# Peptides against a protein of PDB entry 3T7K: the designs that were tried, part 85

Target 1, 248 residues: chain A of PDB entry 3T7K
Amino acid sequence: KAEKILARFNELPNYDLKAVCTGCFHDGFNEVDIEILNQLGIKIFDNIKETDKLNCIFAPKILRTEKFLKSLSFEPLKFALKPEFIIDLLKQIHSKKDKLSQININLFDYEINGINESIISKTKLPTKVFERANIRCINLVNDIPGGVDTIGSVLKAHGIEKINVLRSKKCTFEDIIPNDVSKQENGGIFKYVLIVTKASQVKKFTKLINDRDKNETILIVEWNWCVESIFHLNVDFTSKKNVLYQKK

## One batch from the design tools (peptide; made by RFdiffusion4, then SolubleMPNN)

Design b2_p16_5_s2 (from b2_p16_5, 5 letters changed)
Fold by OpenDDE base, seed 3:
Structure b2_p16_5_s2 (fold): chain B 248 residues (1-248), chain A 16 residues (1-16)
Amino acid sequence: as target 1 above (248 residues)
Amino acid sequence: SKEEKEKELEKLFSQP
């Protein structure tokens, strides 16, 4: 059926998209439309797997979903597109009126607002955002909204190697792991990096660390600090936004 | 639904 529909076009584009969707297409696509998209070089996957070499995200806007955050870790993310790209494409293809010899849809017209060339270019870097920031090992409180698995998965996608889950009520200093990175002269390396949810945790962990390991560098942040870092594909250590405690 | 789960995750991640 798809072949018959596409036979009216003399030339078909190959978009070369391997995509996931978030905040759109919850009902999926019918079989014919999937076949059409496949013939146009558009493959949509339900889940993110490294083996699929995903290069595209469909979303109506910048979202804080697991899929969207992880899409910024693609190698590279080639396109971040609004769902209207697919909608308009399928509409044009199913249109009987247009004796169009060619599909006239430019994917660049459907870019998600706020995902610009600067962001896309950073996804071509050989390193991940937290790797570049010398954040390898973090401490994560167990009561984080979204759950430690989801949050941890996003953080790992962006270059954090080790996530230590802290039982905030019962943890001691010995439960806190150091960020095991070699001191580079030019980068503010924090020995202890923690993601917390509340001020009481800041007080607790700050005390535990300062009492046992005086004069060490500490970074305590909210989840939003990580999100902002991901959205910019850069860690701004000059910003105090979403930083709850910092000791250099 | 998938949509509800995504919205819940977005909401959870947006909360300070």
Scores: peptide ipSAE 0.025, ipTM 0.665, DockQ to the pose 0.765
Fold by OpenDDE base, seed 5:
Structure b2_p16_5_s2 (fold): chain B 248 residues (1-248), chain A 16 residues (1-16)
Amino acid sequence: as target 1 above (248 residues)
Amino acid sequence: SKEEKEKELEKLFSQP
């Protein structure tokens, strides 16, 4: 059926998109439209897998969803597009009135606001954002909104190798893992990195660490610190925004 | 629904 619909065009574009959707197309696509999109080099996946070599995200705007945050870890993210790209494309293809010999839809007209070429270009870097920041091992409190699995999965996509989940009420110093990174000469390395949700946790963990491992470097941040770092694809250690405690 | 789940996650991630 898709072939018959597309036969009216002399030439078909190949968009070469391997995409996920977030905040749009919740009901999916019908079989014919999926086949049409596939013939145009557009493949939409339900979930993010590294093996799929995803290069595109569809979203109405910048979102703080798992899929959106992970899309910024694609290698590279080629396109961040509004869903209107697919909508307009399918409308043009299904239109009976337009004796269009060609499909006239340009990807660049559908860019998500705020995802510019500077962000896209950073996804071509050989390293991940937290890897570049010398953050390999983190401690995450178990009562974090969104859940440790989802948040942990996002952080891993961005170069954190090990996530230690802390039972905030019951944890001791021995439960806290160090950020085991080789001293690179030019980067501030924090021995202890923690993501917390409450001021009481800051007081607890700072006391535990300072009482047992005096004079070590500590970074305690909110989840928003991670999100901002992801959206910028850069960690700014000079900013105090979303930093709850820092000891250099 | 998938939509409700994504909206919930967006809300949760936006909360400090």
Scores: peptide ipSAE 0.025, ipTM 0.667, DockQ to the pose 0.822
Fold by OpenDDE base, seed 4:
Structure b2_p16_5_s2 (fold): chain B 248 residues (1-248), chain A 16 residues (1-16)
Amino acid sequence: as target 1 above (248 residues)
Amino acid sequence: SKEEKEKELEKLFSQP
């Protein structure tokens, strides 16, 4: 059926998109539209898997969803597009107007606001954002909104290798893991990196660390610090935004 | 729904 629909076009574009959707297309696509999209080089996946070599995300805007945050870890993220790209594309294809010999849709007209070429270009870097920041091992409180699995999965996608989950009420100093990275000459390395939700946790962890491992470097941040770092694909250690405690 | 779940996750991620 899709072939018959597409036969009216003299030339078909190959968009070469391997995409996930977030905040859009919750009901999916019908079989014919999936086949049409496939013939145009557009493959939409339900979930992010590394093996799929995803290069695109569809979303109405910048979102803080797991899929959106992980899409910024794609290698590279080629396109971050509004769902209107697919909508307009399918609308043109299903249009019975005989005069459409070609599909004239420019991907750049459908860019998500705030995802610019500077961000896209950073996804071509050989390293992940937290890898570049010398953050390999982190401590994450177990009461984090969104859950440790989801948050941890996002962080791992962005180069954090080890997520240590802290039971905030019961944890001791021995439960806190160091950020085990070799000292690079020019990199501010924090020995202890923690993501927390409450000021009481800051007080607890700073005390535990300072009492047992005096003079070590500590970074305690909110989840929003990670999100901002992901959205910029850069960690700004000069910013105090979303930093709850820092000891250099 | 899938949409509701995604909105809930977005909200949770947005909470400080």
Scores: peptide ipSAE 0.024, ipTM 0.662, DockQ to the pose 0.857
Fold by OpenDDE base, seed 1:
Structure b2_p16_5_s2 (fold): chain B 248 residues (1-248), chain A 16 residues (1-16)
Amino acid sequence: as target 1 above (248 residues)
Amino acid sequence: SKEEKEKELEKLFSQP
């Protein structure tokens, strides 16, 4: 059926998209439309897997979903597109009125607002955002909204190698792991990096660390610090936004 | 639903 529908076009574009969707297309696509998209070089996946070499995200806007955050770790993310790209494409293809010899849909017209070329270009870097920031090992409180698995998965996609889950109420100093990064000559490495949810945890962990390892560097942040870092594909250590405690 | 799950994740990730 798809072939018969597409036969009216003299030339078909190859968009070369391997995509996931978030905040759109919750009902999926029918078999005919999936086949049409496949013939146009558009493959939509249900889940993110590294083996699929995903290069595209469909979303109505910048979202804080797992899929959206992970899409910024694609190597590279080629396109972040509004769902209207697919909608308009399928509308044009199914239209009987348009004697169009060619599909006239440019993917560049459907870019998600706020995902600019500067962001896209950073996805071509050989390193991940937290790797560039010298954050390899973090401590994550177990009561974090979204769950440690989901948050941990996002953080790992962005270059964090080890996530230590802290039982906030029962945690001791010995439960806190150092950020084991080789001292690079350039300052700004924090020995202890923690993601916490509340002020009581800041007080607890700062006390535990300062009582046992008084001279060490500490960074305690909210989840939003990680999200902002991901959205910018850059860690700004000069910003106090979403930083709960910092000791240099 | 898939939509509800994504909305929940969006809300959770937006929480301080």
Scores: peptide ipSAE 0.025, ipTM 0.668, DockQ to the pose 0.845

Design b2_p16_5_s3 (from b2_p16_5, 8 letters changed)
Fold by OpenDDE base, seed 3:
Structure b2_p16_5_s3 (fold): chain B 248 residues (1-248), chain A 16 residues (1-16)
Amino acid sequence: as target 1 above (248 residues)
Amino acid sequence: SKEEEEKRLEELNSLP
């Protein structure tokens, strides 16, 4: 059926998209539309797997979903597109009225607002955002919204190697792991990096660390610090936004 | 599930 529908076009584009969707296409696609998209070089996956070499995200806007945040770790992310790309494409293809010899849909017209060439270019870097920031090992409180697995998975996609989950009520100093990075001259290396949810946790962890490991560097942030870092594909250590405690 | 994704979307976006 798809072949018959596409036969009216003299030339078919190859978009070369391997995509996931978030915040759109909840009902999926029918078999014919999947086949059409496949013939146009558009493959949509249900989940992110490294083996699929994903290069595209469909979303209505910048979202804080696991899929969206992880899409910024693609190598590279080629396109971040609004779902209207697929909608308009399929509409044009199914249109019987348009004696169009060619599909006239440009990917660049459907870019997600806020995902620009600067962001896309950073996805071509050989390193991940937190790797570049010398953040290898973090401490994550167990009561984080979204759950430690989801949050941890996003953080790992962006270069954090080790996530230590802290039981905020029962943890001691010995439960806190150091960020095991070699001292580089040109980067604020924090020995202790923690993601917390509450001011009480800041007080607790700062006390525990300062009482036992005096004068060490500490960075305590909220989840939004990570999100902003991901959205910019850069850690700005000059910004105090979403930083709850910092000791240099 | 769709519901789980929607819930996650709401939860993650509702975070201050």
Scores: peptide ipSAE 0.029, ipTM 0.697, DockQ to the pose 0.467; fails the geometry check
Fold by OpenDDE base, seed 5:
Structure b2_p16_5_s3 (fold): chain B 248 residues (1-248), chain A 16 residues (1-16)
Amino acid sequence: as target 1 above (248 residues)
Amino acid sequence: SKEEEEKRLEELNSLP
């Protein structure tokens, strides 16, 4: 059926998109439209897998979803597009009125607001955002909204290798892992990095660490610190925004 | 559904 629909066009574009969707297309696509999109070089995946070499995200706007946050870790993210791209494309293809010899849809007209070329360009870097920030091992409290698995998966996509989950009420100093990063010249390295949800956790962890390892560097942040770092594809250690405690 | 989970994650992470 798709071939018959596309036969009216003398030339078909190849968009070369390997995409996931978030905040759009909840009902999915019918089989014919999937086939049409596939013939145009548009492949939509349900989940993010490294093997699929994903290069595109569809979303109505910048979102704080797992898929959106992980899309900024694609190598590279080539396109961040509004769902209207697919809607308009399929509408044009299904149109019986237009004797269109060609499909005339430009990807650049459908860019997600706030995902600019500067952000896209950073996805071409050989390193991940937290890797560049010398954050390899983190401590994550178990009561984090969204759950430790989802949050942990996002953080891993962005270069955190090890996530230690802390039982905030029961944890001791021995449960806290160090950020095992070799001293690279010119980088701020924190020995202890923690993501917490409550001021009481800040007090607890700062006491535990300072009582046992008094002279070490500590960074305690909110989840929003990670999100902002991901959205900018850069960690700004000069900013105190979403930093709950810092000891240099 | 995965989509409900993504929406829930967005809502939870949008909370102060």
Scores: peptide ipSAE 0.030, ipTM 0.700, DockQ to the pose 0.576; fails the geometry check
Fold by OpenDDE base, seed 2:
Structure b2_p16_5_s3 (fold): chain B 248 residues (1-248), chain A 16 residues (1-16)
Amino acid sequence: as target 1 above (248 residues)
Amino acid sequence: SKEEEEKRLEELNSLP
């Protein structure tokens, strides 16, 4: 069926998209449309797997979903596109207007606002955002909204190797892991990095660390600090935004 | 639904 539909076009584009969707296409696509998209070099996957070499995200806007945040870890992310790309594409293809010799849809017209070439270019870097920031091991409180598995998975996608989940009510100093990064001479490395949800945790963890390891560097942030870092594909250590405690 | 789950996740992630 797809072949018959596409036969009216003299030339078919190859978009070379391996994509996931978030905040759109919840009902998926029918088999014919999937076949059409596949013939146009558009493959849509349900889940993110490294083996699929995903290079595209479909979303209506910048979202804080797991898929969107992880899409910024693609190697590279080639396109972040609005769902209207697919909608308009399929609409054009299904159009009964015989006069369309070619598909005239430009990917660049469908870019998600706020995901610019500067962001896209950073996805071509050989390192991940938190790797570049010398954040390898973090402590994550167990009461984090979204859950430790989801949050942890996003963080790992962005170069955090080890996530230590802290039982915020019961944890001791011994439960807090250091950020084991080789001291590069020029980079402010935080020995303890923690993602917390509330001020009481800041007070607790700062006390625990300072009482036992008084001279060490501490970074305590909100999840939003991570999100902003991901959205910029850069950690700005000069910003105090979403930083709850910092000791250099 | 997947949509509801993603929306919920977005909301949860948007919490400070």
Scores: peptide ipSAE 0.029, ipTM 0.694, DockQ to the pose 0.846
Fold by OpenDDE base, seed 4:
Structure b2_p16_5_s3 (fold): chain B 248 residues (1-248), chain A 16 residues (1-16)
Amino acid sequence: as target 1 above (248 residues)
Amino acid sequence: SKEEEEKRLEELNSLP
């Protein structure tokens, strides 16, 4: 059926998209449309797997979903597109207007607002954002909204190797792991990096660390610090935004 | 599901 529909076109584009969707296409696609998209080089996957070599995200806007945040870790992310790309594409293909010899849809017309070429270009870097920031091991409080698994998975996708989950009410200094990175000359390395949800945790962890390891560097941030770092594919250590405590 | 994704979105966005 898809072949018959596409036979009216002399040339078919190959978009070479391996995509996931977030905030759109919740009901998926019918079998015919999936096949049409496949013939156009558009493959949509339900979940992110490294083996699929995903290069595209469909979303109506910048979202804080796991899929969207992880899409910025693709190697590279080629396109971040609005769902209207697929909608308009399928509309053109299903259109019975005899005069459409070619599919005339440009991917660049459907870019997600706020995901520019500068961001896309950073996904071509050989390192991940937190790797570049010398953040390898983090401490994550167990009461984080979204859950430690989801948050942890996003952080790992962006180069954090080890996530230590802290039971905020019961943890001691010994439960806090250091950010074990070799001293690179050009970056402030924080020995202790923590993601927390509330001021009481800041007070607790700063006390625990400073009482036992007085001279060490500490970075305590909110999840939004991570999100902003991901959205920019850069950690700005000069910004105090979403930084709850910093000791250099 | 849509509802699960919306819930996840809300949860991830509810972080101050």
Scores: peptide ipSAE 0.030, ipTM 0.704, DockQ to the pose 0.560

Design b2_p16_5_s4 (from b2_p16_5, 5 letters changed)
Fold by OpenDDE base, seed 3:
Structure b2_p16_5_s4 (fold): chain B 248 residues (1-248), chain A 16 residues (1-16)
Amino acid sequence: as target 1 above (248 residues)
Amino acid sequence: SKEEEEKELEKLFSKG
């Protein structure tokens, strides 16, 4: 059926998209449309797997979903597109207007607002955002919304190697892991990096660290600090936004 | 629904 539908076109584009969707297409696609998309070089996957070499995300806007955040770790992310790309494409293909020799849909017309070439270009870098920021090991409180697994998965996708989960009520200084990075001359390296959810945790962890390891560098942030860093594919250490405690 | 799940995740991440 897909072949018959596409036979009316003299030339078919190859979009070369390997994509996931978030905030759209919850009902999926019918078999014919999947076949059509496949013939146009568009493959849509249900989940993110590294082996699939994903290069595209469909979303109506910038979202804070796991899929969206992880898409910014694709190597590279080629396109971040609105779902209207697929919708308009399929509409054009299913249109009975005999005279369309070509599919006239341009990917660049469907870019997600806020994901520009500057962001896309950074996904071509050989390093991940937190790797560039010299954040390798972090401490994460166990009561974080979204769960430590989801949050941890996103952070790992962006270059954090080790996530230490802290039992906020029971943890001691010995439970806090250092960020094991070599001292780089020009990099604000924080010995202790923590993601917390509330002010009481800031008070607790700052006390524990300062009492036992005086004069060490500490960075305590909220989840939004990570999200903003991901959205910009850059850590701005000059910004105090979403930083709860910083000791240089 | 998958949509509700994504919306819940979005909401959880936004309240931080």
Scores: peptide ipSAE 0.033, ipTM 0.718, DockQ to the pose 0.751
Fold by OpenDDE base, seed 2:
Formats: C-alpha cells, structure tokens, sequence
Structure b2_p16_5_s4 (fold): chain B 248 residues (1-248), chain A 16 residues (1-16)
C-alpha cells in the first residue's frame, strides 16, 4: 500500500532520520504510514538505544522529558524537529492532488525553537557535556523527583560514569563518593558533586563533608542545574543558578 | 497513557 501511494512521486527524498518522539505521536503511526516514512528514510523508534544510532528527535518544543534530554546526547543529534514535519509530510503524501511530482518539505522549516545550530554542533563533539566539565561521579539523593533511575539514565547519557544514590536520611560521610577525575590544569574540579532536592540536604552534606574533608571542593546543585547544562551542552561554573552550595 | 506519563515526568523534572 505504501509503495502504491508513493508511486506518484518521481523522486523520493531520503531524510536519513533515526528518531524518537516525545510530547507527540503518543498513539504512534499506522503500518502504512510507518512504511511510507521508512521509504523516505525516516525511522521512528519507541525507545532510545545506543545501537540504533539515533540522530533525530520529534517534539513540539523543548521538553524536560527523558527522551528529549537524552536526545541531546546523540552522536550527533542532526535534527530536532517539530511533529508538524511528519504531519505535513504525510498530509502531502496522502493528498490526492495529482500535481505533486515531488515532496517539497524542508526539514529546516520544522526546527524546534531553541535548538539552534550551536547546540547541534556541540553534539558533534567527541565528549559529553559532563565529561567536559570534569564530572564523572556524582551523588544523587534518593528522593529526587522523577526517580534515581530516570535521572541517572539521563546523566549517564551525558557523560556521568557513576551515580551514587544517597539515602538522604541515613547516609554518612562514607556513603558520599568523590568525583574521581584527573586534575587537569585550569579546570574547576569539584571533588564532591551532589544533586539534592532540599535545603536540609545541603546542610547535612556540607556538614558531613566539611567535618571529615575540610579542604575539599564541593558542588551541590539542583536537578535544574543539570537540565540547563544539558540544554546548553555546556556547564557554566560561573553561574550560580540552581547551585545550592559551592566550595572552591 | 503514554502522553500522561511523559507529562507527569516533565512535571516531576520541573519541580526538581
């Protein structure tokens, strides 16, 4: 059926998209449309797997979903597109107007607002955002909204190698792991990096660390610090936004 | 629904 539908076009584009969707197409696509999209070089996956070499995300806007955040870790993310791309594409293809010899849809017209070429270009870097920031090991409180698995998965996608989950009420200093990175010259390396949710946790962890390891560097941030870093594909250590405590 | 799940996740992520 898809072949018959596409036969009216003299030339078919190959978009070469391997995509996931977030905030759109929750009902999926029918078999015919999937076949159509496949013939156009558009493959939509349900989940993110590294083996699929995903290069595209469909979303109506910048979202804080797991899929969206992880899409910025694609190697590279080639396109971040609005769902209207698919909608318009399928609409054009299903259109009975005989006069369409070609599919005339430009991907660039459907870019998600705020995901610019600067962001896209950074996804071509050989390193991940937190790797570049010398953050390898982090401590994550167990009561984080979204859950440690989801949050941890996002962080790992962006270069965090080890996530230590802290039971905030029961943890001791010995439960806190250091961020074991090679001291590079000129890089602000924090020995202890923590993502917390509450001011009480800041107080607790700062006390625990300072009492036992008085001269060490500490970075305590909110999840939003990570999100902003991901959205910019850059960690700005000069910003105090979403930083709850820092000791240099 | 998957949509609801994603929306809830987004909300959770925004509160943190």
Amino acid sequence: as target 1 above (248 residues)
Amino acid sequence: SKEEEEKELEKLFSKG
Scores: peptide ipSAE 0.034, ipTM 0.721, DockQ to the pose 0.822
Fold by OpenDDE base, seed 4:
Structure b2_p16_5_s4 (fold): chain B 248 residues (1-248), chain A 16 residues (1-16)
Amino acid sequence: as target 1 above (248 residues)
Amino acid sequence: SKEEEEKELEKLFSKG
């Protein structure tokens, strides 16, 4: 069926998209449409796997979903597109209007607002955002909204190698892991990096660390600090936004 | 639904 539908076109574009969807197409696609998309070089995957070499995300807007956040770690993310790209494409293909010799849909017309070329270009960098920021090991409180697995997965996708989950009520200083990075010449490496959810945790962890390791650098942030860093594909250490405690 | 799940996850990730 797909071949018959596409036979009316003299030339078919090859979009070369390996994509996931978030905030759209929850019901998936019918078999015919999947085949059509495949013939156009558009492959849609249910989940993110590194082996699939994903290069595209479909979403109606910037979202804070796991898939969207992870898409910014693609190597590279070539396109962040609105679902209307697929919708319009399929509409054009299924259109019985005889006069369409070519599919004339430009990917650039469907870019997600706020994901510009400057962001896309950063996904071509050989390093991940937190790797560039010298954040290798972090401490994550166990009561983080979204769960430690999801949050941890996103963070790992963006270059954090080790995630230590802290049981906030029971943890001691010995449970807190250092950010084991070699002193690079460029900028302040924080020995202790923590993602917390509430002010009481800030008080607790700052006390624990300062009592046992008084002269060490500490960065305590909210999840939103990570999200903003991901959305910009850059860690801005000059910003105090979403930073709960910082000791340089 | 998957949509509801994603929306819930998004809310959880939001500033609250």
Scores: peptide ipSAE 0.033, ipTM 0.720, DockQ to the pose 0.725
Fold by OpenDDE base, seed 1:
Structure b2_p16_5_s4 (fold): chain B 248 residues (1-248), chain A 16 residues (1-16)
Amino acid sequence: as target 1 above (248 residues)
Amino acid sequence: SKEEEEKELEKLFSKG
């Protein structure tokens, strides 16, 4: 059926998209439309797997979903597109009115607002955002909204190697792991990096660390600090935004 | 639903 529908076109584009969707197409696509998209070089995946070499995300806007945040870790993210790309494409293909000799849909007309070339270019870097920031090991409180698995998965996609989950009410100093990175002479390396949700946790962890390891560097941030770092594909250590405690 | 799940995630990750 898809072949018959596409036969009216003299030439078919190859968009070369391996994509996931977020905030759109919750009901998926019918089999015919999936086949049409496949013939146009558009493959949509349900989940993110590294083996799939994903290069595209469909979303109506910048979202803070797991898929959207992880899409910024693609190597590279080639396109961040609005769902209207697919909608308009399928509409044109299914249209009986105009004998269009060619599909006339340009990917560049459907870019998500706020995902610019600067962001896209950073996805071509050989390192991940937290790797560049010398953040390898972090401590994450167990009561974080969204859950430690989801949050941890996003952080790992962006270069954090080890996530230590802290039982906030029961944890001791011995439960807190250091960020084991080689001391770069000029690098703002924090020995202890923690993501927390409450002011009481800041008080607790600062006390625990300062009482046992008084001279060490500490960075305590909110989840939004990570999100902002991901959206910019850069960690700004000069910013106090979403930083709850910092000791250099 | 998938939509509800994504909305929940968006809400949880949103700043205020």
Scores: peptide ipSAE 0.033, ipTM 0.721, DockQ to the pose 0.655

